# Peptides against a protein of PDB entry 3T7K: the designs that were tried, part 4

Target 1, 248 residues: chain A of PDB entry 3T7K
Amino acid sequence: KAEKILARFNELPNYDLKAVCTGCFHDGFNEVDIEILNQLGIKIFDNIKETDKLNCIFAPKILRTEKFLKSLSFEPLKFALKPEFIIDLLKQIHSKKDKLSQININLFDYEINGINESIISKTKLPTKVFERANIRCINLVNDIPGGVDTIGSVLKAHGIEKINVLRSKKCTFEDIIPNDVSKQENGGIFKYVLIVTKASQVKKFTKLINDRDKNETILIVEWNWCVESIFHLNVDFTSKKNVLYQKK

## One batch from the design tools (peptide; made by RFdiffusion4, then SolubleMPNN)

Design b1_p8_3_s4 (from b1_p8_3, 3 letters changed)
Fold by OpenDDE base, seed 3:
Structure b1_p8_3_s4 (fold): chain B 248 residues (1-248), chain A 8 residues (1-8)
Amino acid sequence: as target 1 above (248 residues)
Amino acid sequence: MNIPLDAD
């Protein structure tokens, strides 16, 4: 069926998209449309797997979904597109107007607002955002909304190697892991990096660390610090936004 | 409280 539908076009584009969707297309696509998209070099996956070499995200806007955040870790993310790309494409293809000899859909017309070439270019870097920031090991409180597994998965996609989950009410200093990064000449290294949810945790962890390891560097942030770092594909250590405690 | 993640 798809071949018959596409036969009316003299030339078919090859978009070369391996994509996931977030915040759109919850009902998926019918078999014919999937086949049409496949013939146009558009393959949509349900889940993110490294083996799929994903290069595209469909979303209506910048979202804080797991998929969207992880899409910024694609190598590279070639396109971040609005779902209207697919909608308009399929609409043109299914159009009964005999006069359409060509598919006239340009990917660049459907870019997600706020995902610019600067962001896309950073996805071509050989390192991940937290790797570049010398953040390898973090401490994550167990009461983080969204769950430690999901949050941890996003952080790992962006270069965090080790996530230590802290039971905030019961943890001691010995439960806190150091950020085991060799001193690189370039960039601030924090010995202790923590993601927390509330001010009481800041007080607790700062006390625990300072009482036992007084001269060490500490970074305590909110999840939003991580999100902003991901959205910019850069860690700005000069910003105090979403930083709850910093000791240099 | 900021929901750390949006629902998909």
Scores: peptide ipSAE 0.346, ipTM 0.866, DockQ to the pose 0.717
Fold by OpenDDE base, seed 5:
Structure b1_p8_3_s4 (fold): chain B 248 residues (1-248), chain A 8 residues (1-8)
Amino acid sequence: as target 1 above (248 residues)
Amino acid sequence: MNIPLDAD
């Protein structure tokens, strides 16, 4: 069926998109449209798997979804596109009136606002954002909204190797793991990095660490610190935004 | 507290 629909075009573009969708296309696509998209080099996946070598995300705008945050870890993220790309493409293809010998839909016309070339270019870097920031091991409180699995998965996608989940009410100093990063010459390495949800946790963890491991470097942040770092694909250690405690 | 994640 798709072949018959596409036969009216002399040439078909190959968009070479391996994409996930977030905040759009909740009802999916019909079989014919999926086949059409596949013929145009557009493959849409339900979930993110590293093996799929995803390079595209469809979303109406910048979102804080798991998929959107993880899409910024794609290697590279080639395109972040509005769903209107697919909508307009399918409309053009299904249109009987357009004596169009060619599909005239340009990917660049459908870029998500705020995902610029600077962001896209950083996804081509050989390292992940937290890796570049010398953050490999973090402590995550178990009461984090969104759940430790989802949050942890996003963090891992962005270069955090080890996520230690802290039972905030029961944890001791011995439960806190150091950020095991070899001292690189340039840049403040924090020995202890923690993501917390409330001020009482800051007080608890700062006390535990300072009482047992005096004079060590500590970074305690909110989840929003991670989100902002992901959205910029850069950790700004000069910013105090979403930093709850810092000891250099 | 900001919602940590948007729903998909």
Scores: peptide ipSAE 0.346, ipTM 0.869, DockQ to the pose 0.795; fails the geometry check
Fold by OpenDDE base, seed 1:
Structure b1_p8_3_s4 (fold): chain B 248 residues (1-248), chain A 8 residues (1-8)
Amino acid sequence: as target 1 above (248 residues)
Amino acid sequence: MNIPLDAD
């Protein structure tokens, strides 16, 4: 059926998209439309796997979904597109209008607002955002909304190598891991990096660290600090936004 | 409390 529908076009584009969808197409696509998309070089995956070499995300806008956050770690993310790209494409293909010699849909017309060329260009860098920020080992509280596994997987996708889960009620100083970064190329590395959810945790961890290791650097942030860093593919250490405690 | 992640 797809071949018969596409036979009306003299030339078919190859978009070369390996994509996931988030916040759209929850009901999926019918078999004919999947075949059409495949013939146009558009392959949609249900889940993110590193082996699939994904290069595209479909979403209506910037979202804080696991898929959207992880898409900014693609190598590279070539396109972040609105679902209207697929909708308009399929509409044009299914149209009964005369022999359209070519499919005339420009991918750039469907870019997600706020994902600009500057963001896309950063996904071509050889390093991940937290790697560039000299954050390799972090401490994560076990009561984080969304769960330590999901949050941890997003952080790992963006260059955090080790996630230490802290049991906030029972943890001691010995349970807190240092951010062991050997190369101090660009200034002050934080020895202790923590993601917390509550002010009581800030008080606890600052006390534990300062009582045992008084002269060390500490960064305590909210999850939103990580999200903003991901959305910009840059860590701004000059910003106090979502920073709960900082000692340089 | 802000939901840390949106639902897919």
Scores: peptide ipSAE 0.340, ipTM 0.865, DockQ to the pose 0.707
Fold by OpenDDE base, seed 4:
Structure b1_p8_3_s4 (fold): chain B 248 residues (1-248), chain A 8 residues (1-8)
Amino acid sequence: as target 1 above (248 residues)
Amino acid sequence: MNIPLDAD
């Protein structure tokens, strides 16, 4: 059926998209439309797997979904597109107007607002955002909304190698792991990096660390600090936004 | 409390 529909076009584009969708197309696509998209070099996956070498995200806007956050870790993310790309594409293809010799849809017209070339270019870097920031090991409180698995998965996608989950009510100093990175000559490395949810946790962890490992560097942040870092593909250590405690 | 993640 798809072949018959596409036969009216003299030339078909190859978009070369391996994509996931978030915040759109919850009902999926019918079999014919999937086949049409496949013939146009658009493959949509249900889930993110590294082996699939995904290069595209469809979303109506910047979202804080697992998929969207992880898409910024693609190597590279080639396109971040609004769902209207697919909608308009399928509309043109299903149009009964015999006179369309070519599909005239430009991917660049459907860019997600706020995902610019500067962001896309950073996805071509050989390192991940937290790797560049010298954050390898973090401590994550177990009561984090969204769950430690999902949050941890996003963080790992962005270069954090080790997620240590802290039982916030029961943890001791010995449960807190250091950020095991070698001192680079020019970069402030935080020995302890923690993501917390409550002010009481800040007080607890700062006390535990300062009492046992005096004069060490500490960074305690909210999840939003990570999100902002991901959205910009850059860690801004000069910003106090979403930083709950910092000791340099 | 800010929702840490949006639902897909």
Scores: peptide ipSAE 0.346, ipTM 0.867, DockQ to the pose 0.725

Design b1_p8_4_s1 (from b1_p8_4, 5 letters changed)
Fold by OpenDDE base, seed 4:
Structure b1_p8_4_s1 (fold): chain B 248 residues (1-248), chain A 8 residues (1-8)
Amino acid sequence: as target 1 above (248 residues)
Amino acid sequence: MKDVLLPE
């Protein structure tokens, strides 16, 4: 069926998209449309797997979903596109009225607002955003909304190697792991990095660390600090936004 | 399933 539909076009584009969708296409695609998209070099996956070498995301806008946040870790993310790309493409293909010899859909017309070339260019870097920031090992409170597995998975996609989950009510200093990075001359390395949800946790962890490991560098942030860092593919250590405690 | 928005 797809071949018959596409036979009316003299030339077919190859978009070379390996994509996931978030915030759109909840009902999926019918078999014919999947086959059409496949013939156009558009392959849509249900989940993110590193082996699939994903290069695209479809979303209506910037979203705080696991898929969207992880898409910014693709190597590279080639395109972040609105679902209207697929909609308009399929609409043009299914249109009986237009004796179109060619598909006239430009990917660049469907860019997600706020994902610009500056963001895309950073996905071509050989390092991940937190790797560039010298953040390798973090402490994450177990009561984080969204769950430690999901949050941890996003952070790992962005270069966090080790996530230590802290039982906020019972943890001691010995439960807190250091950010084990070699001292580089040119960057503020924080010995302790923590993601917390409450001011009481800030008070607890700052006390535990300062009482046992005096004069060490500490960074305590909200999840939003991580999200903003991911959305910009840059850690801004000059910003106090979403930073709950910092000791240099 | 709708992808869950991660909280602020």
Scores: peptide ipSAE 0.478, ipTM 0.933, DockQ to the pose 0.694
Fold by OpenDDE base, seed 2:
Parts: C-alpha cells; structure tokens; sequence
Structure b1_p8_4_s1 (fold): chain B 248 residues (1-248), chain A 8 residues (1-8)
C-alpha cells in the first residue's frame, strides 16, 4: 500500500532520522504510515538504545522526560523536531491533489523552540557535558524524586561513570565516594559531588565531610542543576543557581 | 505509555 501511495512522487527525500518520541504520538502509527516513514528514511523507536545510533527526537517542546534529557546525549543529535513535521509530511503524502513532483517539507521549519544550533553543535563534541566538567563520580540521595534508577540513567548518558546511592538517614562518611578525577591544572575539580533534595542533607553531608576530610572541595547541588547543565550542554561553575553548598 | 516528567 505504501509503495502505491508514494508512486505519485517523482523523487522521495531521505531524511535519515532514527528517532524517539516524547510527549507526542502516544497511540503510535498505523502499519501503512510506518512503512511510508521508513521509505522516507524515518525510523521511530520505542526506547533509547545506544546500538540504534539515534539522532533525532520528536517532542512538542522542551520536556523534562528521561527520553528528552537523554536525547541531548546522542552522538550527534541531528534534529529536535516538533511532531507537526510528521503530521504535515503524512498529510502531504495522503493528499489526493495532483502529481506533486516532490515532497516540500523543510526540517528546519519544525525545530523545537529553545533547541538551537549552539545546543546541536555541542552534541558533536567528543566528550559528554559532565565529563567536560570533570565530574566522574557522584553521590545521589536515595529519596530523590523520579527515582535513583531514572535519574542515574540520565546522568550516566551524560558522562557520569559512577553513581553512589546514599541512604540519607543511615549513611556515614565512609559511604561517601570521592570524585576520582586526575588534577587538571586549569579546572576546579570538586573532590565530593552530591545531589540532594533537602537542607537537612546539606547540613549532614557538609558536617560529615568537613569533620573527616578537612579543606576538601565540596559541591552539593539540586537535580535542577543537572537538568540546566544538560539543557545547555554546559556546566557553569560561576552560577549559584540550584547550588546548595560550594566549597572551593 | 505517556512519558513521565521528572520533577523540578
């Protein structure tokens, strides 16, 4: 069926999209439309797998979903597109109007607002955002909203190698892991990096660290610090936004 | 399934 529908076009584009969807297309696509999209070089996957070499995300806007946050770790993310791209494409293809010689849909007209060329260009870098920031090992409190598995998976996608989960009520100093990064001459490396949810945790961890390991560098942040760093694909150590405690 | 928004 798809071949007969597409036969009215003299030339078919190859978009070369390997995509996931978030916040759109909850009902999926029918078999004919999937076949049409496949013939146009558009493959939609249900889940993110590294082996699929995903390069695109469909979403109505910037979203704080696992899929959206992880899409910014694609190598590279070629396009972040609104679902209207697919809608308009399929609408044009199913249109009974005269022999359209070509499909005239420009991908650039469907960019998600706030995902600009500067963000896309950073996904072509050989390093991940937290890797560039010299953050390899972090401590994460077990009571984080969204759960340690989801949050941890997003952080790992962005270059954090080791996530230590802290039981906030029972943890001791010995449970806190250092950020094991070789001293680079020109960058502030924090020995202890922690993601916390409560002011009481800040007080507890600062005391534990300062009592046992005096004069060490400490960074305690909220989850939003990580999200902002991901959305910008840059860690700004000059910003105090979402930083709960910092000792240089 | 609707993707869950992670908290602020």
Amino acid sequence: as target 1 above (248 residues)
Amino acid sequence: MKDVLLPE
Scores: peptide ipSAE 0.480, ipTM 0.934, DockQ to the pose 0.688
Fold by OpenDDE base, seed 1:
Structure b1_p8_4_s1 (fold): chain B 248 residues (1-248), chain A 8 residues (1-8)
Amino acid sequence: as target 1 above (248 residues)
Amino acid sequence: MKDVLLPE
């Protein structure tokens, strides 16, 4: 059936999209439309796997979903597109209008607002956002909303190698791991990086660290600090936004 | 299933 529908066109584009969807297409696609998309070089996956070499995301807007946040770690993210691209494409293909020589849909017309060329270009960098920021090992409180597994998975996708989960009520200084990065001469490396949810945790961890390891550098942030860093593919250490405690 | 929005 798909072949018969596509035979109307003299030339078919190859979009070369390996995509996931978030916030759209919850009901999936019918078999015919999947086959049409496949013939146009558009493959949609249910989940993110590194082996699939994903290069595209479909979403109506910037979303705080695991899929969307992880899509910014694709190597590269070639396109972040609105679902209307697929809708308009399928609509044009299913149209009964006379023999169209070609499909006239430009991917650039369907870019997600706020994902610009500057963001896309950063996904071509050889390093991840937290790697560039010299954040390799973090401490994460166990009571983080969204769960340590999901949050940890997003952070790992963006270059955090080690996530230490802290039991906030029972943890001691010995449970806190240092951010073990090679001292680069020119960048203020934080020895202790923590993601916390409550002001009481800030008080606890700052006391534990300062009592046992005086004069060390500490960064305590909210989850939103990580999200903003991901959305910009840059860590701004000059910003105090979502920073709960900083000692340089 | 709808993808869960991660908390603010």
Scores: peptide ipSAE 0.480, ipTM 0.934, DockQ to the pose 0.680
Fold by OpenDDE base, seed 5:
Structure b1_p8_4_s1 (fold): chain B 248 residues (1-248), chain A 8 residues (1-8)
Amino acid sequence: as target 1 above (248 residues)
Amino acid sequence: MKDVLLPE
């Protein structure tokens, strides 16, 4: 059926998109439309898998979803597009009136606001954002909203190798893992990096660390610190935004 | 399913 619909076009674009959707297309696509999209080099996946070599996200805007945050870890993220790209494309293809010899949809017209070339360019870097920041091992409190699995999955997508989940009420100093990174010559490495949700946790962990390892560097942040770092694909250690405690 | 917005 898709072939018959597409046969009216003399030339078909190849968009070369391997995409996930977030905040749009909740009901998916019918079989014919999926086949049409496939013929145009657009493959939509339900979930993010590294093996799929995803390069595109469809979303109406920047969203704080697992999929959107992980899309910024794609290698590279080629396009972040509004769902209207697919809508307009399918509309044009299904239109019987348009004696269009060609599909006239330019994906560049459908870029998500706020995902600019500067962000896209950083996804071409050989390293992930937290890797560049010398954050390899973190401590994550178990009571984090969104859950440790989801949050941890996003953080891992962005170069955090080890996530130690702290049971905030029961944890001791021995439960806190160091950020085991080789000292790079020019970068302040924090020995202890923690993501926490409450001021009481800051007090607890700072005490535990300072009592047992007094001279070490500590970074305690909120989840929003991670999100901002992801959205910018850069860790700004000069910013105090979402930093709860810092000891250099 | 709607993707869950992660909390701020």
Scores: peptide ipSAE 0.481, ipTM 0.934, DockQ to the pose 0.686

Design b1_p8_4_s2 (from b1_p8_4, 5 letters changed)
Fold by OpenDDE base, seed 4:
Structure b1_p8_4_s2 (fold): chain B 248 residues (1-248), chain A 8 residues (1-8)
Amino acid sequence: as target 1 above (248 residues)
Amino acid sequence: MEDVELPL
């Protein structure tokens, strides 16, 4: 069926998109539209797998979904597009009125607001955002909204190698892992990095660490610190936004 | 599963 629909076009674009969707297309696509998209070099996947070499995300805007946050870790993310790209594309293809010899849809007209070339360019870097920030090992409280698995999966996609889950009520100093990175001359390496949800956790962990390791560097942040770092593909250590405690 | 936004 798709072939008959596409046969009216003399030339078909190859968009070379391997995409996931978030915040759009909840009902999926019919078989014919999937076939059409496939013929145009657009492959939509249900889930993110590294083996699929995903290069695109469809979303109505910047979202704090697992898929959206992970899409910024694609190597590279080529396009972050509004769902209107697919809608307008399929609409043009299904239109009987237009004797269009060609599909006239430009990907660049459908960019997600706030995902610019500066963000896209950073996805071409050989390192991940937290890797560049010398953050390899973190401590994550077990009561984090969204769950430790989802949050942990996003953080791992962005270069966190080890996530230590802290049982906030029962944890001791011995349960806190150091951020095991070699001292590089040119960056404030924090020995202890923690993601917490409550001011009481800040007080607890700062006490536990300072009582045992008085001279060690500590970074305690909210989840939003990680989100902002991901959205910018840069860690700004000069910003106090979403930083709950910092000791250099 | 609906793609839930991770909470603040």
Scores: peptide ipSAE 0.507, ipTM 0.921, DockQ to the pose 0.739
Fold by OpenDDE base, seed 1:
Structure b1_p8_4_s2 (fold): chain B 248 residues (1-248), chain A 8 residues (1-8)
Amino acid sequence: as target 1 above (248 residues)
Amino acid sequence: MEDVELPL
């Protein structure tokens, strides 16, 4: 059925999109539309897998979903597009208007607001955002909203190698892992990096660390610090936003 | 499954 619909066009674009959707297309696509999209080089996947070499996300706007946050770790993210791209594309294809020689839809007209060329260009870097920031090992509290698995999966996608889950009520100093990065001479490496949810945790962890390791560097942040760093694909150590405690 | 936005 799709072939008969597409036979109306003399030339078909190949968009070369390997995409996931978030915040849109909850009901999926009908079989004919999936086949049409596939013939146009648009393949939509249900889940993110590294093996699929995903290069695109569909979303109505910037979202704090696992899929959206992980899409900024694609190598590269070529396109972050509004769902209207698919809607308008399918609408043109299903249109009964005379022999359109070609599909006239520009991908750039459907960019998600706030995902600009500067963000896209950073996804071509050989390193991940937290790797560039010298953050490889973190401590994460076990009571984090969204769950340690989901949050941890997003952080790993962005270059955090090791996530230590802290049992906030029972943890001791010995349970806190150092951020084991090779001392680069020119960047203030934080020995202890922690993501916490409560001011009581800040007080606990700062005391535990300072009582046992008085001269070491500490960074304690909220989850929002990580989210903002991901959305900008840059860690701004000059910003105090979402930083709960910092000792240089 | 609806993609849940991660909490603030």
Scores: peptide ipSAE 0.504, ipTM 0.921, DockQ to the pose 0.693
Fold by OpenDDE base, seed 5:
Structure b1_p8_4_s2 (fold): chain B 248 residues (1-248), chain A 8 residues (1-8)
Amino acid sequence: as target 1 above (248 residues)
Amino acid sequence: MEDVELPL
């Protein structure tokens, strides 16, 4: 059926999109529209898998969803597009009135506001944002909103290798893992990195660490510190925003 | 997975 619909065009674009959607297309697409999109080099996946080599996200705006945050870890993220790209494309393709020999939809017109070329360019780097920041092993409190699995999955997508889940009420110093990274010559490596939700956790963990390992570097942040780092694809260690405790 | 925005 799609072939008959597309046969009116002399040339078909190949958009080369392997995409996920977030905050849009909850009901999916009908079989014909999926076939049409596939013929245009647009493949939409339900979930993020590394094997799919995803290069695109569809979203109405910057979102704090797992999919959106992980899309910034794509290698590279080629496009972050508004859903209107698909809507307008399908509308043009289904239009019987337009004697269009060609599809006149430019994906560059549908960029998500705030995902600029500076962000896109950083997704071409060989390293992930937390890898560049020398954050390999973190401690994550078990009471984090969104759950440790979702948060942990996002953090891993961005180069955190090991996530140690701390049972905040029961944990001891021995439960806290060091950020085991080789000393790079020019970067202040934090020995202990923790993501926490409450000021009481800051007090607990700072005490536990300082009582047992007094001279070591500590970084305690909120989840929003990670999100801001992801959205910028850069960790700014000069910023105190969402930093709850820092000891250099 | 529901496209839930992760809480702040």
Scores: peptide ipSAE 0.503, ipTM 0.923, DockQ to the pose 0.754
Fold by OpenDDE base, seed 2:
Structure b1_p8_4_s2 (fold): chain B 248 residues (1-248), chain A 8 residues (1-8)
Amino acid sequence: as target 1 above (248 residues)
Amino acid sequence: MEDVELPL
């Protein structure tokens, strides 16, 4: 059926999109529309797998979903597009107007607001955002909203190698892992990096660390510090936003 | 399954 529908076009674009969707297309696509999209070089996947070499996300806007946050770790993310791209594309293809020799839809007209070329360009870098920030090992409290598995999966996608889950009520100093990064001459490396949810955790962890290791560098942040770093694909160590405690 | 936004 798709071939007969597409046969009216003299030339078909190849968009070369391997995409996931978030916040849109909950009902999926019918078999004919999937076949049409596939013939146009648009493949939509249900889940993110590294093996699929995903390069696109469809979303109505910037979202704090696992899929959206992980899409910024694609190598590269080529496009972050509004769902209207697919809607308008299929609408044009199903149109009975005999005189359409070509599909005239520009991907750039459907960019998600706030995902600019500067962000897209950073996804072409050989390193991940937290790798560039010299953050390899973090401590994460077990009571984090969204759960340690989901949060941990997003953080790993962005270059954090090791996530240590802290049982906030029972943990001791020995449970806290150092950020094992070789001293680079030109960058402030924090020996202890922690993501916490409560001011009581800040007080507990700062005391535990300072009582046992008085001269060490400590960074304690909220989850939003990670989210902002991901959305910008840059860690700004000069910003105090979402930083709960910092010792240089 | 609807993708849930991660809380703040």
Scores: peptide ipSAE 0.506, ipTM 0.922, DockQ to the pose 0.661

